# Peptides against a protein of PDB entry 6D0Y: the designs that were tried, part 99

Target 1, 225 residues: chain A of PDB entry 6D0Y
Amino acid sequence: ETEDHLESLICKVGEKSACSLESNLEGLAGVLEADLPNYKSKILRLLCTVARLLPEKLTIYTTLVGLLNARNYNFGGEFVEAMIRQLKESLKANNYNEAVYLVRFLSDLVNCHVIAAPSMVAMFENFVSVTQEEDVPQVRRDWYVYAFLSSLPWVGKELYEKKDAEMDRIFANTESYLKRRQKTHVPMLQVWTADKPHPQEEYLDCLWAQIQKLKKDRWQERHIL

## One batch from the design tools (peptide; made by RFdiffusion4, then SolubleMPNN)

Design b2_p18_8_s1 (from b2_p18_8, 9 letters changed)
Fold by OpenDDE base, seed 3:
Structure b2_p18_8_s1 (fold): chain B 225 residues (1-225), chain A 18 residues (1-18)
Amino acid sequence: as target 1 above (225 residues)
Amino acid sequence: KEEEKQKAIKELEELAKE
């Protein structure tokens, strides 16, 4: 495969095909694996780019990475490293919208057996522990809670299956924080900004309610055709 | 390489501490 063709293949995966998505992803994983000796750097860059810029294809690319990781564990590791680095950079740059998406992406990688569940639990434990930090802005506390809760639709089931006790503790701490946090009325139509991770103060409460319902439903989302 | 991944995962786990 040529470099340009690889770009096309990676960017267009998941589009309409006569074959199943799973079959297409397996095929692409095979193609990419075969080309790693010649185009590893390019493939890595492309995957990182589409993973970040095409959130509508989140599960497609996490699945693809999972398949690649199974074929070439080292490459999977390099991808994870790159994404984690990007997440850190996003946080340092106060790009909280990108950061929360990357947390969600990494969360779904747990389902794809790229990241271990215990590691993700540890991360979320630390996220929620921010709520216990003293002399920090509430916006910081709120963001980490948001990042945690907003990721659970993608990984909550897996984490509870493997680390239920720890997850219960995290939930208890989250609930406690949400009950005691200060609430300020904010216009509903405010745009998301770096300094306003929660344009609506009630959004966290709403999200919490949604997550509790999801948990009650054993992490099974309702699908509407 | 495995060590590098482990290091990255450790950084992920401790992300909120920074």
Scores: peptide ipSAE 0.595, ipTM 0.936, DockQ to the pose 0.018
Fold by OpenDDE base, seed 1:
Structure b2_p18_8_s1 (fold): chain B 225 residues (1-225), chain A 18 residues (1-18)
Amino acid sequence: as target 1 above (225 residues)
Amino acid sequence: KEEEKQKAIKELEELAKE
């Protein structure tokens, strides 16, 4: 494959085809693996770019990375490293919209066996522990809670299956914080569902209620996000 | 390479501490 052709293949994956998505992804993973000796840096850059810029294809690209990771573990590692670096850069640049999306993306990589569930639990434990920090803006505390809650639709089921006791503790700490925090609206944050938040509820309280419902429903979503 | 990945994962786990 040529470099330009690789770009086309990566950008167009998941679009209308006579074959199943799974078949197309497996085929693309094979093509990309074969071209890694010649185009590793380009492929890595392309995957990072589409992962960041095409949120509507989140699960497509996490699945693709999962397949690539299974074929070439080193490349999978390099991709994870690149995405984590990007997340750190986003936080440093105060690009919180991109940062929360990247947390969500990395969360879904747990389902694709690219990141271990215990590591994600540890990350979320540390996120929620921010609520216990003193002399910091509430917006910092709220963002990490938001990043945690807004990622659960993609990874909550897996984390509870693997680390239910730890997750229960995280939930308890989250609930405690939400009850004691000052109520504010955060317009820059977006709800993960297409549904509008309840107009009588504060944003994080509304999200919490949605996640509690999702948990109660055994992490089965009523609609495709 | 595995060590590099594990280092990155550790950084991810401790992201909120930075």
Scores: peptide ipSAE 0.597, ipTM 0.937, DockQ to the pose 0.018
Fold by OpenDDE base, seed 2:
Structure b2_p18_8_s1 (fold): chain B 225 residues (1-225), chain A 18 residues (1-18)
Amino acid sequence: as target 1 above (225 residues)
Amino acid sequence: KEEEKQKAIKELEELAKE
């Protein structure tokens, strides 16, 4: 029953409440910390599960993990290890959709002070360096660029605040790659507007444009992406 | 524990090299 109770608490966090989300998260973190001596494995498993299966609550669970990490650094480490292991497994299983989500999740953990910004920068440097690999499928290059760009809404601000020079380099390399890469041969679809046709951008080009705009806006989002 | 975390982080940093 206690385990079921923990599951319920973890799964329902962030739902409508009379209290603020922050208050609820602090409360839950306290409950979970208190139960770690007896239920660490269960709690770890539950958190990993919801982190993976409930993408709509990504920031809720990263925040929760951040709070737990602050309370119990070792547990935070174990969680990170588990998620990284899962990411590696996803890549090995060619589950690229899960993999990109996990990269995004881990990126937001930087924002929650669970993973150090320099480490994430190093990871992204290596991601973008894949674009320079020879004799590899373009899909590999594209995926790592996609994983990088798609994670920036969650971590771009933090990374630029701490590693602006390195991030600029990564951006320059990304831009260079996007300019020289071969685009897929699909019919040029256009979104017609009242004044002129708008060419439909390729997915990476579109994402790049969005990220450039986000960067220009100092990483402040005006809407939920 | 810290060592284990750092090991995992290192693996993350080098993920694309695998």
Scores: peptide ipSAE 0.594, ipTM 0.937, DockQ to the pose 0.018
Fold by OpenDDE base, seed 5:
Structure b2_p18_8_s1 (fold): chain B 225 residues (1-225), chain A 18 residues (1-18)
Amino acid sequence: as target 1 above (225 residues)
Amino acid sequence: KEEEKQKAIKELEELAKE
């Protein structure tokens, strides 16, 4: 494949096709693997770019990377390294929206067998441990909790299947922090029940409730008509 | 190369400590 054609293939993967998405991804992984000897750097840069700039295709590109990692473990490693480096750069640049997205992306890579579940658990354990830091802004504590909770829709099932005891501890620590933290009230929609009043909640409390429900539903998201 | 990946993973695990 020509360099321009590779760019087109990578950018357009997951769009409507006569073939299944899985078949298309497998095919593209094969094409990319074959072209790594000639275009490794270009392919790496392209994948990093689309991974960051096309959040609507998050699972498509994590799956693609998973397939590539299975074919070429070294390339998978280089991709992970690049994404981690980007995450660190985002944090240094105070781009916390990009940072949380990258954490979510890396979390989904666990499902694709690119990053080990124990490593992700260790990361989240350290995230939640920030809540115990003294003499730091609450925004720092809140962000790491948010990054953790915001990623669980993508990886919670896998982490609980492999590290349930550790995850329970992380959840307990998270709950304890959320109960004691200072709350800033923001406009949000709330559901009220006649027999169970709901306190005024902010974004973290709302997210926590959603994640607790997701956990209760065994990490299966339900859609109601 | 494997060592580099493991190093990066360790950095990820300890990201919040920095």
Scores: peptide ipSAE 0.591, ipTM 0.936, DockQ to the pose 0.018

Design b2_p18_8_s2 (from b2_p18_8, 8 letters changed)
Fold by OpenDDE base, seed 5:
Structure b2_p18_8_s2 (fold): chain B 225 residues (1-225), chain A 18 residues (1-18)
Amino acid sequence: as target 1 above (225 residues)
Amino acid sequence: SKKEKEKAVKELEELAKE
């Protein structure tokens, strides 16, 4: 296939079709696998680009990468390497919004059997360990906790199934940090409704409560967080 | 290669150390 055609296929996957999404993804994975000998670099770049620029299709592209990884393990590794490199670049550039999204994307790759659960647990252990660093801005500590917690809707179930003891330790450390951290007072976050005006809870405390509820519900999401 | 993938994953594990 031509490069332009590959771009079109990759960008349009998950859109309305006469076939099921699963069938389309399997088909596309087959097409991409066949073209890897000639267009590996292009395909890799395209997948990295759409993964970053189309967050609404996160699960579509993680699934696609999972299928490709099953067909070509080396390509899966190269993709993971590229995404990790991008994450490092985002952190160096202080682009925390992109960085947290990339962490979520990598987290969902665990469900797709691209990244091993123990490796993701180890990463999150390191993230939460940042809360113990001395003489660093609280924003750094808060970001790593946020990156961890905000990724759990995508991977919490898998991690607890395989590494429950380690995850419990991470949760305990997270809870301890949240209790001792300095809270920011932002009057602008006050929520006013006609019937129930109230100040909005601090964002990390709110997220923690949501994740605790999700955990209690055995990671079965009742509503979109 | 498999070895390269393993290396990449190790880098992910150590990301916060940077």
Scores: peptide ipSAE 0.274, ipTM 0.869, DockQ to the pose 0.019
Fold by OpenDDE base, seed 3:
Structure b2_p18_8_s2 (fold): chain B 225 residues (1-225), chain A 18 residues (1-18)
Amino acid sequence: as target 1 above (225 residues)
Amino acid sequence: SKKEKEKAVKELEELAKE
């Protein structure tokens, strides 16, 4: 495959085809594996780029990486390294939206058997432990809690299946933090109608409630969160 | 390599500490 052709294949995967998505992903994984000896760096860069820039294809690319990891474990590792590096860079640059997306992406890689569940649990333990840091802005604490909670729709089921006790501890710590943290003046933002006032819930409390419901539903989504 | 991947995983685990 030519370098340009590889770019096209990677960018267009998941689009309408005569074949199933699963078949296309398997086929692409085979093509990419075969071309790794000649185009490893290019393929790695392309995958990292599309993973970051095409969030609508998150599950497509995590699945693809999962397939590649199964074929070439070393390449899978290099990809994870690259994504972790990008996450660190995003955090350093205060690009929190990109950072949280990358956390979600990495979370879904657990489902694709690229990252081990215990490692993800350890990461989330560290995230929630930030809430215990002294002399740090609450925004920092809130973001790590948000990153954790907002990733659970992608990985919560897997983590609880394998590390339920540890996850319960993380949840307990999260709940404790949410109860004691300073909340924004939500009442000031409430929408009042003539007949029924609509209270707006604080965003982390709202997310927490959604995640609690998801957990209660055994991580089966009934609606888009 | 396996070692590199293991290193990456460790870095992921310690991400919040950096």
Scores: peptide ipSAE 0.271, ipTM 0.868, DockQ to the pose 0.019
Fold by OpenDDE base, seed 4:
Structure b2_p18_8_s2 (fold): chain B 225 residues (1-225), chain A 18 residues (1-18)
Amino acid sequence: as target 1 above (225 residues)
Amino acid sequence: SKKEKEKAVKELEELAKE
């Protein structure tokens, strides 16, 4: 495959096809593996790019990387390294929207067996430990909690299956922080829907409630968060 | 390599400390 063709294949994967998505991904993984000797750097760069720029295909590309990792463990490692580097760069640049998305992406890589569950738990332990830092802006604390909570729809099930005790500790620490943090003023307003009125909540409290429900539902998502 | 991936994973684990 030529580099241009590889780009096309990578960008278009998951689009409507006569074959199943799984079949297409397996096929593409095979093609990419075969071309790694000649185009490793290009493929790596392309995958990193589409992972970042096409959030609607998050699970497609995490699955693809999972397949590639199974075929070529070294490449999987290089990809993870590249994504972590990008995450660090995003944080340094205060690009928190990109950063949180990258955390979600990395989280889903756990499901694809690219990143070990214990490692992700350790990362989230460290994220939530930021809430204990002294003399730092609350925005820093809030962001790491947000990054943690907002990633759980993608990885919460796996992490609780593997590290339930540790996850419970993280949750306890998160809850404690949310109770004691400074909250923005939320006016006494209710959002009325056709079926149920509900009060407006601060965004982290709202997210926390959603995640608690998701956890209660054993991580079976019933609605888009 | 395996070693490189392990290093990357460790970096991930320690990300918030940086």
Scores: peptide ipSAE 0.270, ipTM 0.868, DockQ to the pose 0.019
Fold by OpenDDE base, seed 2:
Structure b2_p18_8_s2 (fold): chain B 225 residues (1-225), chain A 18 residues (1-18)
Amino acid sequence: as target 1 above (225 residues)
Amino acid sequence: SKKEKEKAVKELEELAKE
């Protein structure tokens, strides 16, 4: 395969096809594996790029990486390394939107057997432990909680299946923090229903409620967004 | 390699500590 062709294949995966998505991903994984000896660096870069720039295809690319990891464990490792490096760079650059997305991406890699569940739990334990740090901006604490909670739609089920006790502890700590943190009050932002106007819920509280519901629903999402 | 991947994962685990 030419580099241009590989780019096209990687970018277009998951689009409408006569074949199933699973078949397409398996096929692409095979093609990429075969080309790794010649184009490993290019493929790695391409995958990292599309993983970052095409969030709508998050699960497609995590699955693809999972397939590649199964075929070539070393490549999977290199990919994880690259993504972690990117996450660190994003944090360093204060690009928190990208950073949180990358956390979600890495979280979904757990489902794809690229990252071990215990490792992800440990990471989230560390994230939530930031809430206990003293003399740091609340925005830092909030971000790590947000990063944790916002990733659970992708990995919560897996983590609870394997590390329920640890996850419960993380949840308890998160809840405790959310109860005691300073909340931004925006009285002018209200949602009006037919019955009663109510203030717009703070974003972390809102997210927490959503995650609690998701947990209650056994991590089954009603709608795929 | 497995070792490298393990290192990477470890870095991920320790990310918040930096």
Scores: peptide ipSAE 0.275, ipTM 0.869, DockQ to the pose 0.019

Design b2_p18_8_s3 (from b2_p18_8, 10 letters changed)
Fold by OpenDDE base, seed 4:
Structure b2_p18_8_s3 (fold): chain B 225 residues (1-225), chain A 18 residues (1-18)
Amino acid sequence: as target 1 above (225 residues)
Amino acid sequence: SEEEKQKAIKELEEIAKE
């Protein structure tokens, strides 16, 4: 495939097709693998770009990367490295919207067997440990809790299956922080309960409640995020 | 490489400390 064609294929994957999404992804993974010797850098950049710019296709691209990782572990590693670097850059640039999305993306890569569950747990342990830092802005503490909680729809099930004790500790620490932090009220997110009206609530408290419900429901979502 | 990936993963685990 030519570089231009690769771009088209990568950007358009998951769009309406006569074939199943899974078959299309498998096919594309094969095409990309075959072209890695000639277009590795281009493919890597394209995947990083679409992963970041097309959040509506998050699971499509994580799945694609998972398939590629299975075919070419080194390439999968390079992709992970690139995404982690982007996350670092986003954090350094105080681009927290991009950063939180990247955390979600990386979280879903756990489901795709690209990142190990224990590593993600370790990351989230460190995220929540930020709440224990002294002399730091609450916004920092809140953001890492938000990044953690908002990623759980994508990875909570896997993490609890693999590291339930550690996750329980993280949850306990999160709950403790949420109880003691200063709060401001905002509209409810209603990510999983959009059919039910709720009063104004602090956004982290609202998210926490939704995550608790999700956990109670064994991480089965009724709404596709 | 595996080594490079693991290094990156370690950095990810500790990213909140950076």
Scores: peptide ipSAE 0.677, ipTM 0.957, DockQ to the pose 0.019
Fold by OpenDDE base, seed 2:
Structure b2_p18_8_s3 (fold): chain B 225 residues (1-225), chain A 18 residues (1-18)
Amino acid sequence: as target 1 above (225 residues)
Amino acid sequence: SEEEKQKAIKELEEIAKE
């Protein structure tokens, strides 16, 4: 494939096709693997770009990278390194929206067998340990909890399958923090009249409830995110 | 390389410490 064609293929993967998504991804992975000797740097750059710019295709690109990693482990490693560097840069730049997305992306890479589950568990242990830091803004504590919880739809099942005890500990620590953290008082919006109005939950509490439900449902989602 | 990947992974594991 020509360089321009590679860009087109990478950008358009997952779009409507006569073939299944799985077939398309497998096909593209094969094409990209074949072109790595000539276009590795270009392919790497393209994948990093689309991974960051097209969040709606997160699972598509993580899957693609998973396939590529299986074919060429070194390339997979280089991609992971690039994404981790980007995460570090986003944190340094205080771009927390990008940072949380990248954490989620990397989490799904665990699901795609690109990053080892124990490493992700270690990362999340460190995330939740931030809640125990003294003399830091609550926003810092909240963000790392948010980053952890918001990533679990992509990796929770895998982590519990491999590191259930450690994950339970992380969950316990998270729950403890959520119970004791200061909450912003938001007026209850009553859209519907009920005998017991459903309280408007704070965003972390809401997310926690959703994750608890997901966990109870064995990490099975009715709708794909 | 595998070594470089592992270095990056270690950085990821400890990214919250920064």
Scores: peptide ipSAE 0.678, ipTM 0.957, DockQ to the pose 0.019
Fold by OpenDDE base, seed 1:
Structure b2_p18_8_s3 (fold): chain B 225 residues (1-225), chain A 18 residues (1-18)
Amino acid sequence: as target 1 above (225 residues)
Amino acid sequence: SEEEKQKAIKELEEIAKE
């Protein structure tokens, strides 16, 4: 395969096809594996790029990486390393939108057997532990809670299946923090929604409620078309 | 390598401490 062809294949995967998505991903994984001896660096860069720039295809590319990791474990490891490095760079650059997305991406890699569930639990435990840090801005505490909660739709089921006790502890700590944190935006939201049957909640409280509902529903999301 | 991967994973686990 030529570099241009590889780029096309990687960028267009998951688009309209006569074949199933699973079949297409398996086929592409095979093609990429075969080309790794000649184009490893290019393929790695391409996968990292599309993973970051095409959030609508998050599950497509995590699945692809999972399949490729199963075929070539070393390459899978290099990809993980690259994504973790990118997350570090995003945090250092204060690009928190990219950072939270990368956390979600890495979370979904747990489902694809690329990252171990216990490691993700450990990461989230550390995220929530930020809420206990002294003399730090609330925005820092809030962001890590947000990053944790916003990733659970992608990995919550797997983490509870493997580490339910640890996850319950993380949830308890999260709930405790949310109850005691300063809610500066709540009054404004209440004023704007005073005429509504239910006032609009602060974004973290709202997200928490959504995640609690998701957990109650055994992590089964209801898709509304 | 596996060692490098595991090192990166450990860094990920502790990324909030940085």
Scores: peptide ipSAE 0.678, ipTM 0.957, DockQ to the pose 0.019
Fold by OpenDDE base, seed 3:
Structure b2_p18_8_s3 (fold): chain B 225 residues (1-225), chain A 18 residues (1-18)
Amino acid sequence: as target 1 above (225 residues)
Amino acid sequence: SEEEKQKAIKELEEIAKE
């Protein structure tokens, strides 16, 4: 495969095809695996790019990475390393929108058996522990709670299946924080941007309620037919 | 490598500390 062709294949995966999505992903994984000896760096860069720039295809690319990881564990590891590095860079740059998306992406990689559930639980434990930090802005506390809660639709089921006791503790700590946090009035239509990473007054409470319901429903989301 | 991956995972687990 040529580099340009690989780019096309990776960017267009999940689009309309005569075959099922699963078949297409399996096929692409095979193609990419075969081309790793010649185009590993290019493939890695492409996957990282589309993973970041095409959030609408999050589950497609996490699944693809899962398949690749199963075929070539080292390559899967390199991808994870690259994404983690990107998350660090995003946080350092105060790009909180990208950061939260990357957390969500990494969360879904747990379902794809790329990242171990206990590691993700440990990460979320540390996220929620930020709420206990002294002399830090509330916006920092709120963001990590948001990052945690907003990722649960993708990974909550798996984490509770593997680490229910630990997750319950995280939830208890989250609930406690939400009850005691100071509410801030923000215009209802204000967009959460990198320069204003704090959620609206009611947003975290609303998200919490949604997650509680999702948990009650055993992490089964409503499907839109 | 496996070692590099595990190192990255550990960094991820503690990313909130940075």
Scores: peptide ipSAE 0.679, ipTM 0.957, DockQ to the pose 0.019

